# Ledger of designs, part 24: peptides against a protein of PDB entry 4DOW

Target 1, 157 residues: chain A of PDB entry 4DOW
Amino acid sequence: TFSWVGRPLPNRKQFQQMYREICMKINDGSEIHIKVGQFVLIQGEDNKKPYVAKLIELFQNGAEVPPKKCARVQWFVRFLEIPVSKRHLLGRSPPAQEIFWYDCSDWDNKINVETIIGPVQVVALAPEEVIPVDQKSEETLFVKLSWNKKDFAPLPP

## One batch from the design tools (peptide; made by RFdiffusion4, then SolubleMPNN)

Design b1_p12_1_s1 (from b1_p12_1, 5 letters changed)
Fold by OpenDDE base, seed 1:
Structure b1_p12_1_s1 (fold): chain B 157 residues (1-157), chain A 12 residues (1-12)
Amino acid sequence: as target 1 above (157 residues)
Amino acid sequence: SQQELIENRSKP
């Protein structure tokens, strides 16, 4: 169950009410608050790890009937989401905890909040920084590069 | 829905 936290933010967009924070109620009755700017795991395909995204906007889409709780996101991709034929372009074998900023516009960046599994920690690193690899846990994900379907590039600002 | 999200992303 998802519910808005706080009052809508002022905005000029028709049919949309924007929010800063949403509350996710989980099975044991506990609540997790997720805010704009945080990173989340999103339900993936069968036998695939969850997708990773940064929340850019939280909004109620009043153009739909009934209104839907939505988010706009910046997508990240896991290495295994990159086509096999292009993985060699990285020039190295990344640790499982490395993700990449998706720098393309071919994906819809609007999601239903009900697809959010929960929050996740994502840390941006400079190329020369070493990723702390924990083989037992993928608690924290790390990003150094962007992926634009053609090659890898330095992280955008 | 989860299915809608999957369809909105390209596959490898």
Scores: peptide ipSAE 0.050, ipTM 0.696, DockQ to the pose 0.657
Fold by OpenDDE base, seed 5:
Structure b1_p12_1_s1 (fold): chain B 157 residues (1-157), chain A 12 residues (1-12)
Amino acid sequence: as target 1 above (157 residues)
Amino acid sequence: SQQELIENRSKP
């Protein structure tokens, strides 16, 4: 169950109300608050790890009937999501905790908040910084590079 | 829907 937290933010979109925060009520009755700017895990395909994304916007889409709670996200990709034929472009074997900023526009970046599994920590690192490998893969993820389906590149500003 | 998300978030 998802519910908005706080008042809607001022915006100029006729059928959308924007929010800063959403409350996710989980099965045990506890609540997790997720804010714009945080990173989340999103339900993936069967037998696949969850997708990783940064929340850019939280909004209710009133143009839909019934209105839907949505988010705009910046996608990340896991190394194993990258086509096998292109993985060599990285030039190294990344740790399981490494993800990549997806720098393409071919994916829809609108999601239903109901697909959010929960928050996750994503830490941006400089290329020379070491990724800790003693952590669980879903505890903290690390990003150094972007992926644009052609090559890896330094993180965008 | 979840299915729509899966389709939109296809393999890069």
Scores: peptide ipSAE 0.051, ipTM 0.695, DockQ to the pose 0.745
Fold by OpenDDE base, seed 2:
Structure b1_p12_1_s1 (fold): chain B 157 residues (1-157), chain A 12 residues (1-12)
Amino acid sequence: as target 1 above (157 residues)
Amino acid sequence: SQQELIENRSKP
């Protein structure tokens, strides 16, 4: 279950209450707090790895009945989400931990918070930096580049 | 919904 943390942020958008933080209660009864600006894993298709996104906004959509808890996100893509015909443009075989900033506006960036699996650590690296592959970084994802459906581009830290 | 999310990510 998901519940808002704190008071709504001031905004002028009709039918929307904005928040800074949401609480996710997981199966063992523990709670995870997720804030705007953090990265999250979002439920993917069956037998597929979760999607990765950065939270831009948290809001309740009062235009829906009943009101829905929503988020606005910046999408990332895994290498395997990139079309096979374009993967060669990277010029290397990336480690499994590498993701790419999705630099297109063709995807809807609104999600229901119920699709959030949990938080994830995403670290921005310079292109020349090596992605560490060790036990302490197993759950950490790394981003160096953006992907705009045509090519990869540098993404500064 | 999850289905909506998948569909949104599948836009050309």
Scores: peptide ipSAE 0.053, ipTM 0.701, DockQ to the pose 0.882
Fold by OpenDDE base, seed 3:
Structure b1_p12_1_s1 (fold): chain B 157 residues (1-157), chain A 12 residues (1-12)
Amino acid sequence: as target 1 above (157 residues)
Amino acid sequence: SQQELIENRSKP
């Protein structure tokens, strides 16, 4: 179950109410608050690892009936989501914790919040910084590079 | 829906 936290933010979009924070109630009754700017895991395909995204906007789409709780996201991709024929362009075998900033606009960046599994920590690193490797690869993810379907590039600071 | 998300992300 998802519910908005706080009052809507001021905006001029006719059919959208924007929020800063949403509350996710888990099966055990506990609650997790997720804010704009945080990173989340999103349900993937069957037998696939969850997607990773940064929350850019949280909004209720009032044009839908019933209104839908939505988010606009910046997508990240896991290495295994990159086409096999392009993976060699990285020039190294990345650790499981490494993800890449998806630098394309061909994907829909609107999601339903119900697809959010939970928050995840994503840390941006400089190319020279070492990614810590541990057995809990989903605890903290690391990003150094962007992927634009053609090549990898350093992330802007 | 989850299916819609998958489809949107998987398009060429």
Scores: peptide ipSAE 0.053, ipTM 0.700, DockQ to the pose 0.866

Design b1_p12_1_s2 (from b1_p12_1, 5 letters changed)
Fold by OpenDDE base, seed 5:
Structure b1_p12_1_s2 (fold): chain B 157 residues (1-157), chain A 12 residues (1-12)
Amino acid sequence: as target 1 above (157 residues)
Amino acid sequence: SREKLIEDRKKP
């Protein structure tokens, strides 16, 4: 179950109510609050790892009947989501914790909030920084580069 | 960079 936290933001788009935060109630009754700007795991296809995304906007879409709770996201991609024929362009074997900023517009950036599994920690690193693999950081994902379906590129400063 | 990610300065 998902519910809005707080009041709608002042600048309303047509057929939309904007929010800063949403509450996700889990099966055990606990609640997780997720805010714009945070990173989340999104339900993937069957037998696939969850997608990773950064929340850009949270909004109720009044153009739908009934209105739906939605989010606009910036996608990340896992290395194994990149076509096999292009993986060599990275020039190295990345650790499992590395993800890439998806710099392409071919994916729909709107999701239903019901597809959100939960929050995840994403840390940006410089190319020279080592990705830690210790137990404490096992759940943390790291990003150094972008992927635009053609090549990898450094994240701009 | 971290600054852009954290500060939400980078846009799609």
Scores: peptide ipSAE 0.020, ipTM 0.599, DockQ to the pose 0.036
Fold by OpenDDE base, seed 1:
Structure b1_p12_1_s2 (fold): chain B 157 residues (1-157), chain A 12 residues (1-12)
Amino acid sequence: as target 1 above (157 residues)
Amino acid sequence: SREKLIEDRKKP
């Protein structure tokens, strides 16, 4: 169950109410609050790890009947989501915790909040910084580069 | 399914 936290933010879009925060109620009755700017795991395909995204907007889409709780996201990709034929372009074998900023517009960046599994920690690193891979950092994901379906590039500032 | 919706949205 998902519910908005707080009042709608000022918005100029006709059929959308924007919010800063949403509450996710999980099976044991506990609540997790997720805010714009945080990173989330999104339900993936069977036998695949969840997708990773940054929340850009939280909004209720009043153009739908009934109104839907939605989010706009910036997608990330895991290394295994990159086509096999292009993985060599990275020039190295990344650790499992590395993800890449998806720098293309061909994916729909609107999701239903019901597809959100939960929050995840994502840390941006400079190319020269070492990704820590230990038990304590197992749940933290790291991003150094973008992927635009053609090549890898340094993260934009 | 939710999984299918996400899959479809991430198709080029």
Scores: peptide ipSAE 0.022, ipTM 0.596, DockQ to the pose 0.623
Fold by OpenDDE base, seed 4:
Structure b1_p12_1_s2 (fold): chain B 157 residues (1-157), chain A 12 residues (1-12)
Amino acid sequence: as target 1 above (157 residues)
Amino acid sequence: SREKLIEDRKKP
């Protein structure tokens, strides 16, 4: 179950109410609060790892019937989501914890909040920085590069 | 910084 936290933000967009925070109630009855700007795991397809995204906006879309709780996101991609024919362009074998900033506008960046599994930690690193492989850090994902379906590129400083 | 870039992109 998802519910808005706080009052709607000032918004002039018709049929949309924007929020800064949403509450996710999980099966054990506990609550997780997720805010704009945080990173989340999103339900993937069967037998696939969850997708990774950064929350850009939280909004209720009143134009839909019934109204939907939605989010706009910035997508990240896992290495295994990159086509096999293009993976060699990275020039190295990335650790499982590495993800890539998806630098394309061809993907729909609107999601239903119901697809959110939970929060995840994402840390940006310089290309020369080593990704820690400690068991304690297995839950943390790291991003060094962007992927635009054609090539990898360094993130701006 | 890369972290700042990601943070800056938070705000629509």
Scores: peptide ipSAE 0.020, ipTM 0.584, DockQ to the pose 0.034; fails the geometry check
Fold by OpenDDE base, seed 3:
Structure b1_p12_1_s2 (fold): chain B 157 residues (1-157), chain A 12 residues (1-12)
Amino acid sequence: as target 1 above (157 residues)
Amino acid sequence: SREKLIEDRKKP
């Protein structure tokens, strides 16, 4: 179950109440608090790894019946989500921990919070920095580049 | 920094 934490933020968006934080109660009864600006794993398709996203907004959508707890996100893509015909443009075989900033507007960036699996750590690196894949932080993800469906590009410093 | 940009980019 999901519940809002704190009072709604002042906003001018019609039919939306915005929040800074949401509480996710998991099966064992423990609670996980997730805030705007954090990175999350989102339920993917069957037999596929979860999607990765950064939370931009948390809001209740009053336009829906019944009202829905939603999030607006910035998508990241895993290498295996990139079309096979375009993967060669990277020029290297990335480690499994590498993700890419999705620099396109063609994807719906609104999600239901029920699809959030949990938080994940994402670290931005310079292109020349080595991804520490051999460390115990097997679940930490790293981003160096963006992907715009045509090519890869370095993230600005 | 890239990390700051990741945090601040696309903020409403």
Scores: peptide ipSAE 0.021, ipTM 0.589, DockQ to the pose 0.035

Design b1_p12_1_s3 (from b1_p12_1 with A1S D3E I5L)
Fold by OpenDDE base, seed 1:
Structure b1_p12_1_s3 (fold): chain B 157 residues (1-157), chain A 12 residues (1-12)
Amino acid sequence: as target 1 above (157 residues)
Amino acid sequence: SREELIENRKKP
């Protein structure tokens, strides 16, 4: 169950109400609050790890009947989501915790909040910084580069 | 379903 936290933000879009925060109620009755700017895990396909995204906007889409709770996201990709034929372009074998900023427009960046599994920690690193791979950092994901379906590039500002 | 919505995230 998902519910908005707080009042709608000022918005100029006709059929959308924007919010800063949403509450996710989980099975044990506890609540998790997720805010714009945080990173989330989104339900993946069968036999695949969850997708990773940054929340850019939280909004209720009043153009739908009934209104839907939605999010606009910036997608990330896991290394295993990159085509096998292009993985060599990275020039190294990344750790499992590394993800890449998806720099393409061929994906819909609008999602239903019901697809959100929960929050996740994502840390941006400079190319020269070492990704810590230990038991304590197992749940933290790291991003250094973008992927635009053609090549890897430095992380955008 | 959640799975159906995610499978359609790519634009045609």
Scores: peptide ipSAE 0.041, ipTM 0.684, DockQ to the pose 0.502
Fold by OpenDDE base, seed 2:
Structure b1_p12_1_s3 (fold): chain B 157 residues (1-157), chain A 12 residues (1-12)
Amino acid sequence: as target 1 above (157 residues)
Amino acid sequence: SREELIENRKKP
């Protein structure tokens, strides 16, 4: 169950109400609050890892009947989402915790909030920084580079 | 839905 937190933000879009925060109520009755700017895991395909995204906007789409709770996101990609034929362009074998900023506009960046699994921590690192892979940070994802379907590029922190 | 997300993500 998802519900808006707070009042709608000022918005010029006729059929949309924008919000800063949404509340996700999970099975045990506990609540998780997710805000614009945070990173989330999104339901993936069958037998696939969840997608990773940064929340850019939270909005209710009143143009739909019934209105839908939506988010606009910046996508990240996992290494295994990159075509096999192009993975060599990275020049190294990344740890499982590494993700890449998707630097393309060909994907729809609108999602239904119901596809959000929960928040995730994403840390930006300089290219030379070592990704810590220990038990304490096993749930943390790290980003150093962008991927634009052709090549990898540095992503400054 | 998950299916919708998959479609949107892969749809140019």
Scores: peptide ipSAE 0.046, ipTM 0.697, DockQ to the pose 0.687; fails the geometry check
Fold by OpenDDE base, seed 4:
Structure b1_p12_1_s3 (fold): chain B 157 residues (1-157), chain A 12 residues (1-12)
Amino acid sequence: as target 1 above (157 residues)
Amino acid sequence: SREELIENRKKP
């Protein structure tokens, strides 16, 4: 179950109410609060790792019937999501914790909040910085580069 | 739904 936290943000757009925070109630009855700017795991396909995204906006879409709780996201991609024929372009074997900023506009960046599994920690690193491989940090993902379906590049500003 | 999940990766 998902519910809005706090009052709608000012400057309401037509058919939309903007929010800064949403509450996710999980099976054990506990609550997890997720805010704009945080990173989340989104349910993937069967037998696949969850997708990774940064929350850009939280909004209720009143144009839909019934109204839906939605999010606008910036997508990340895992190395295994990159086509096999292009993986060599990285020039190295990345650790499992590395993800890449998806630098394309060909994907829908609007999701239903119901697809959110939970929050995840994502840390941006410089290309020369080493990704720590520690059991305690296995839940933390790291991003150094962007992927635009053609090549890898430094992170966008 | 699973269909909605697939649409997340499709062009809007």
Scores: peptide ipSAE 0.045, ipTM 0.685, DockQ to the pose 0.503
Fold by OpenDDE base, seed 3:
Order: sequence, then structure tokens, then C-alpha cells
Structure b1_p12_1_s3 (fold): chain B 157 residues (1-157), chain A 12 residues (1-12)
Amino acid sequence: as target 1 above (157 residues)
Amino acid sequence: SREELIENRKKP
């Protein structure tokens, strides 16, 4: 289950109440608090790895009946989500921990919070920095580049 | 910066 934490933020968006934080209650009864600006794993399609996203907004959509708890996100893309025909454009075989900033607006960036699996750590690196692959970093994801459906590009400093 | 982009980039 999901519940809002704190009071709604002031906003001028019709039919929306915005929040900074949401509480996720897991099956074992424990609670995880997730805030705007954090990175999360989102349920993917069957037999697919979870999607990765940065939380941009948390809001209740009052235009829906019943009202829905939603999030607006910045998508990342895993290498295996990139079309096979374009993967060669990277020019290297990336480690499994590497993800890419999705630099397109063709994807819907609104999600239902029920699709959030949990938080994840994402670290931005310079192109020349080595992605550490060890037991301590197995669950940490790293981003060096953006992907715009045409090519890869370095993130700005 | 990369860190600013990852941490702060958001829509108004």
C-alpha cells in the first residue's frame, strides 16, 4: 500500500495535489519512504528486468475516478532495452550495471505509484571513469551517457 | 554538471 507523507505542496495544476514524499508499505509490514529526486525500480513487462527512473513529481490525480496516486519520472534505459540494430553505436560492451539517460519525449512519463518496486542507487560518472563491479556495488547502477533513439551522447559535466 | 543533471533536472 502507498500513502502520502506530509502536506500537499502549493501548486497551480488543476485536479492535482503534489507531494514531496510517499510511504510504501511492504508485505512484511516494513515501510519505505520515497522522495522526489530519488531513483526507483518500476515493474517491467513479463520476463523483463525492472525499468529505472528518477522521480520528478509525486501527485494525486483528482481527474481520475477514483483518484490515483501518480508519479512523473525521468526514464533511464537499460542497454538491452535499446534496439539490437542500434546497440553497436555504443562502440563497447557495457557492464550490466550501466544505464542510459533517456533523452526523448515520446514515452509517457506518468506512472502509477503501485508499479514502484523500490528505491535504487544511481551514480553519474564521467566517460573515462570505470564502473566498479564488485559485491558491494552489485545493486548500484551507473550512468555516463544519454540515449535519444538515434545515438549516444555524453552527459554534461 | 552530471551530478546537477541527475539530482536536480526536473520539470517546473
Scores: peptide ipSAE 0.028, ipTM 0.637, DockQ to the pose 0.036; fails the geometry check

Design b1_p12_1_s4 (from b1_p12_1, 6 letters changed)
Fold by OpenDDE base, seed 2:
Structure b1_p12_1_s4 (fold): chain B 157 residues (1-157), chain A 12 residues (1-12)
Amino acid sequence: as target 1 above (157 residues)
Amino acid sequence: DREKLIENRSLP
């Protein structure tokens, strides 16, 4: 169950109400608050790991009947989401915790909030920084590079 | 600035 937190933000979009925060109620009755700017796991397809995204906007789409709670996101890609024929361009075998900034506009960046599994920590690293792989960091994802369907590129300093 | 990119950059 998802519910808006706080008052709608001022905007001029006729059928959209924007919010800063949404509340996700979990099975045990606990609540998780997710805010714009945070990173989330999005439900993947069957037998696939969840997608990773940064929340850019939270909004209710009133143009739909019934209205839908939605988000706009910046996508990240897991290494295994990159086509097999292009993975060699990385020049290394990445750890499982590494993700890549998806630097393309061909993907729909609108999602239903119901596809959100929960928050996740994403940390940006310099290329020379080592990704820590310990039990406590297993839940943290790391990004060093972007992927634009053609090549990998370093994140700007 | 990598941190700024992650914090501030978004898809078009």
Scores: peptide ipSAE 0.043, ipTM 0.697, DockQ to the pose 0.039; fails the geometry check
Fold by OpenDDE base, seed 1:
Structure b1_p12_1_s4 (fold): chain B 157 residues (1-157), chain A 12 residues (1-12)
Amino acid sequence: as target 1 above (157 residues)
Amino acid sequence: DREKLIENRSLP
């Protein structure tokens, strides 16, 4: 169950009410608050790990009946989501914790909030920085590069 | 700035 937290933000977009925060109620009755700017896991397909995204906007889509709770996101991509034929372009075998900034516009960046599994930590690193891979940091994802379906590129400082 | 990019950039 998802519910808006706080008052809608001032905006001029027709049929949209924008929010800063949403509350996710989980099975044990506890609540998780997720805010714009945080990173989240999105429900993946069968036999696939969840997708990773940054929340850019939280909004209620009033053009639908009934209104839908939605989000705009910046997508990340896992290495195993990259086509097999292009994985060699990375030039290395990345750790499982590495994700890539998806620098393409071909993916729909609007989602239903019901697809959100929960928050996740994403840390940006310089190319020369080592990704810490241990039991304590296993839940943290790391990004060094972008992926634009053609090649990898360093994130600007 | 990588942190700023992640914090402030969105998909077009």
Scores: peptide ipSAE 0.043, ipTM 0.695, DockQ to the pose 0.040; fails the geometry check
Fold by OpenDDE base, seed 4:
Structure b1_p12_1_s4 (fold): chain B 157 residues (1-157), chain A 12 residues (1-12)
Amino acid sequence: as target 1 above (157 residues)
Amino acid sequence: DREKLIENRSLP
């Protein structure tokens, strides 16, 4: 179950109400609050790992009947989501915790909030920094590079 | 700044 937190933000978009925060109620009755700017896991296809995204906007789409709770996101991509024929361009075998900033506009960036699994921590690192893999950092994802379907590029400092 | 990019960059 998802519900808006707080009042709608000032917005001139017809048929849309924008929000800063949403509440996700999970099975045990506890609540998780997620805000614009945070990172989330999105339900993937069957037998695949969830997608990773940054929340850019939270909005109710009044153009749909009934109105739908939606989000606009910036996508990240996992190494295994990159075509096999292009993985060699990285020049190394990345750890499982590494993700890449998806620098393309060909993916639909609007999602239903119902596809959100939960929050996740994403940390940006310099290329020379080591990705820690231990018990404390196991749930943290790390990003060093972008991917634009053609090549990898470093994130600016 | 990598952290700034992650925090502030919009969709391309």
Scores: peptide ipSAE 0.041, ipTM 0.697, DockQ to the pose 0.039; fails the geometry check
Fold by OpenDDE base, seed 5:
Structure b1_p12_1_s4 (fold): chain B 157 residues (1-157), chain A 12 residues (1-12)
Amino acid sequence: as target 1 above (157 residues)
Amino acid sequence: DREKLIENRSLP
């Protein structure tokens, strides 16, 4: 279950109440708080790894009946989500922990918060920095580049 | 600014 933490932000859109934080209650009764700006895993399709996203906005959509808890996100893409015919454009074989900033508008960036699996750590690196692959960092994802469905590009410094 | 990707709402 999901519940809002804190009061709605003062500036309101017609059918939206915005929040900074949401609480996710896990099966064991524990609670995880997720804030705007944090990175999350989103439920993937069958036999697919979870999607990776950064939370940009948390809001209750009052245009729906009943109102739904939603989020607006910035998507990342895993290397294996990139079409096989385009993967060669990277020019290297990335480690499994590397993800790419999705620089395209063709994906809906609104999600239901119920699709959130949990938080994940994402670290931005310079191109020359080595992605550490050890047990301690196994759960950490790293981003160096963006992907716009045409090519890879360096992230701004 | 790669740090802004992590610390801010969006990529600069």
Scores: peptide ipSAE 0.039, ipTM 0.699, DockQ to the pose 0.035; fails the geometry check

Design b1_p12_2_s1 (from b1_p12_2 with E8A S9N E12K)
Fold by OpenDDE base, seed 3:
Structure b1_p12_2_s1 (fold): chain B 157 residues (1-157), chain A 12 residues (1-12)
Amino acid sequence: as target 1 above (157 residues)
Amino acid sequence: SAREELIANRKK
């Protein structure tokens, strides 16, 4: 169950009420608060790992009936989401914790908040920095590069 | 850091 936290933010978008924070109630009755700017795991397709995204906006879409709680996101991609024919462009075998900034506009960046599994930690690294791979860091994802469907590019320092 | 700011602001 998802519920808005706080009052709507000022905006002029018709049929949309924007929020800064949402509350996610999980199975054991505990609550997790998620804010704009945080990273989240999004439910993937069958037999696929969850998607990774950064929350850019939280809003209720009043144009839908019934109104839907939605989010606008910046997508990240896992290495295995990149087409097999293009993976060689990375020039290395990335660790499982590495993700890539998706630098394309062809994906719908609007999601239903009900697809959010939970928060996740994402850390940006310089290309020369080593991604730590240990049991303690397995829950943390790391980003060094962007992917634009054509090639990989370093993030600015 | 610059990287953190990039992630925070790039697609807003």
Scores: peptide ipSAE 0.043, ipTM 0.689, DockQ to the pose 0.032
Fold by OpenDDE base, seed 1:
Structure b1_p12_2_s1 (fold): chain B 157 residues (1-157), chain A 12 residues (1-12)
Amino acid sequence: as target 1 above (157 residues)
Amino acid sequence: SAREELIANRKK
């Protein structure tokens, strides 16, 4: 289950109450607090790894009945999510820990918080920096480039 | 922006 933490943030959006933090209660009764700005794993399709996203906003959508707990996100894309015909554009075989900033607006960036699996660590690296592939840090994801469905591009300096 | 925030947190 998910519940808001704290009071709504001041905003002028008519049907949206924004929050800084949400609490995710797990089966064993433990709680995980997730804040705006953190990275999360989103429920994926069968036989696929979860999607990766950065939380931009947490809000209650009052336009729905009943109101829904939602989030606006910045999407990332895994290499295996990129069409096979375009993967060669990277020019290298990336490690499994590498993800890419999705630089397109065609994906809906609003999600239901119920699709959040949990937090994940994402680290931005310069193009020349080596992605550390270690068993101890296999849960950490790294981003060097953006993907706009046409080509890969370096993140701004 | 979200991108700027990500860039600001780059590992150096």
Scores: peptide ipSAE 0.050, ipTM 0.710, DockQ to the pose 0.029
Fold by OpenDDE base, seed 4:
Order: structure tokens, then C-alpha cells, then sequence
Structure b1_p12_2_s1 (fold): chain B 157 residues (1-157), chain A 12 residues (1-12)
């Protein structure tokens, strides 16, 4: 169950109400609050790991009947989501914790909040920085590069 | 850092 936290933000969009925060109520009755700017895991296809995204906007779409709770996101991509024929362009075997900034506009960046599984920590690193791969840090994802469907590019220093 | 700002500030 998802519910808005706080009052809607002022905006000029006729059929959209924007929010800063949303509350996820879990089966055990506990609540998780997620804010704009945080990173989340989104339900993937069957037999695939969840997608990773950064929340850019939270809004209720009043143009739909009934109104839907939505989010606009910046996508990240996992290495295994990259076509097999292009993975060699990375020039290395990345750890499982590495993700890539998706630098394309061909993906729909609007989602239903009901597809959100939960929050996740994403840390940006320099290319020379080592990704810690231990049990204590396995919950954290790391990004060094962007992917634009043609090649990888370093994030600015 | 610039990397952190990129993650924090980019909207698409």
C-alpha cells in the first residue's frame, strides 16, 4: 500500500499533483518512507533482477481514471541488461554491485509507484576507486560509468 | 564531488 506524505507541492500542471515523499506500508505493518532524489529498486520481469532507478518526481496523475500514483525516474542499467554483443566494450568483468547511468531517452521514465520494491543505496565512484565486495556492503550499488547503447563513458571527476 | 553532483542534480 502506497500513500502520499505531506501536502502537494505547488505546480501549474492541471491534472498532476506533485509530492516530496511517499509511504510504503509493508505486510508486517511497518512503514518505509521514500523521497524524491532517493534510489529505488523496481520490479523486473520474471527471472530477472529488479531494475534500479533514481526518483526524480512523485506525482498523482489525475488524467487517469482512477487517479494513479506515479513517479518519474532516471534509469540505471545492470551489466547483464546490456546486449551480449556490446559487453566487451567495458574491457573488464564488473562486480555484481556495479551499475551504469543510462544515458538514453528511448526508455519511458514514468512508472507506477506500485512497481517499487524498496529503497537502495547508490554510491558514485571514481574509476580508480575500488568497489568493496564484502558481506557488509553487498546491499550498496556503485556507479562509475554511463552507458548510451553505443559505448561506456566515465562520469566526470 | 562532480560525480556526486551529477547523481544528485541530473534529472534525465
Amino acid sequence: as target 1 above (157 residues)
Amino acid sequence: SAREELIANRKK
Scores: peptide ipSAE 0.042, ipTM 0.691, DockQ to the pose 0.033
Fold by OpenDDE base, seed 2:
Structure b1_p12_2_s1 (fold): chain B 157 residues (1-157), chain A 12 residues (1-12)
Amino acid sequence: as target 1 above (157 residues)
Amino acid sequence: SAREELIANRKK
């Protein structure tokens, strides 16, 4: 169950109410608050790892009947989501915790909030920084590069 | 870091 937290933000979109925060109620009754700017895991296809995204906007789409709770996201891509024929362009075998900033606009960046599994930690690193692979950081994802369907590119230094 | 700022601020 998802519910809005706080008052709608002022905006000029006629059929959209924007919010800063949403509450996710988990099966055990606990609640997780997710805010714009945070990173989340999004339900993937069966037998696939969840997608990773940064929340850009949270909004209720009033143009739909019934209104739907939605989010706009910046996508990240896992290495295994990159076409096999292009993976060699990385020039190395990345650790499982590495993800890449998806630098394309061809993907639909609107999602239904019910596809959100939960928050995740994403840390940007310099190319020379080592991705820590220990039990304490198993759930932390790291990003060094962007992917634009053609090649990998460094994040700004 | 600049990278962290990018992640935080880019494509808002």
Scores: peptide ipSAE 0.044, ipTM 0.703, DockQ to the pose 0.031

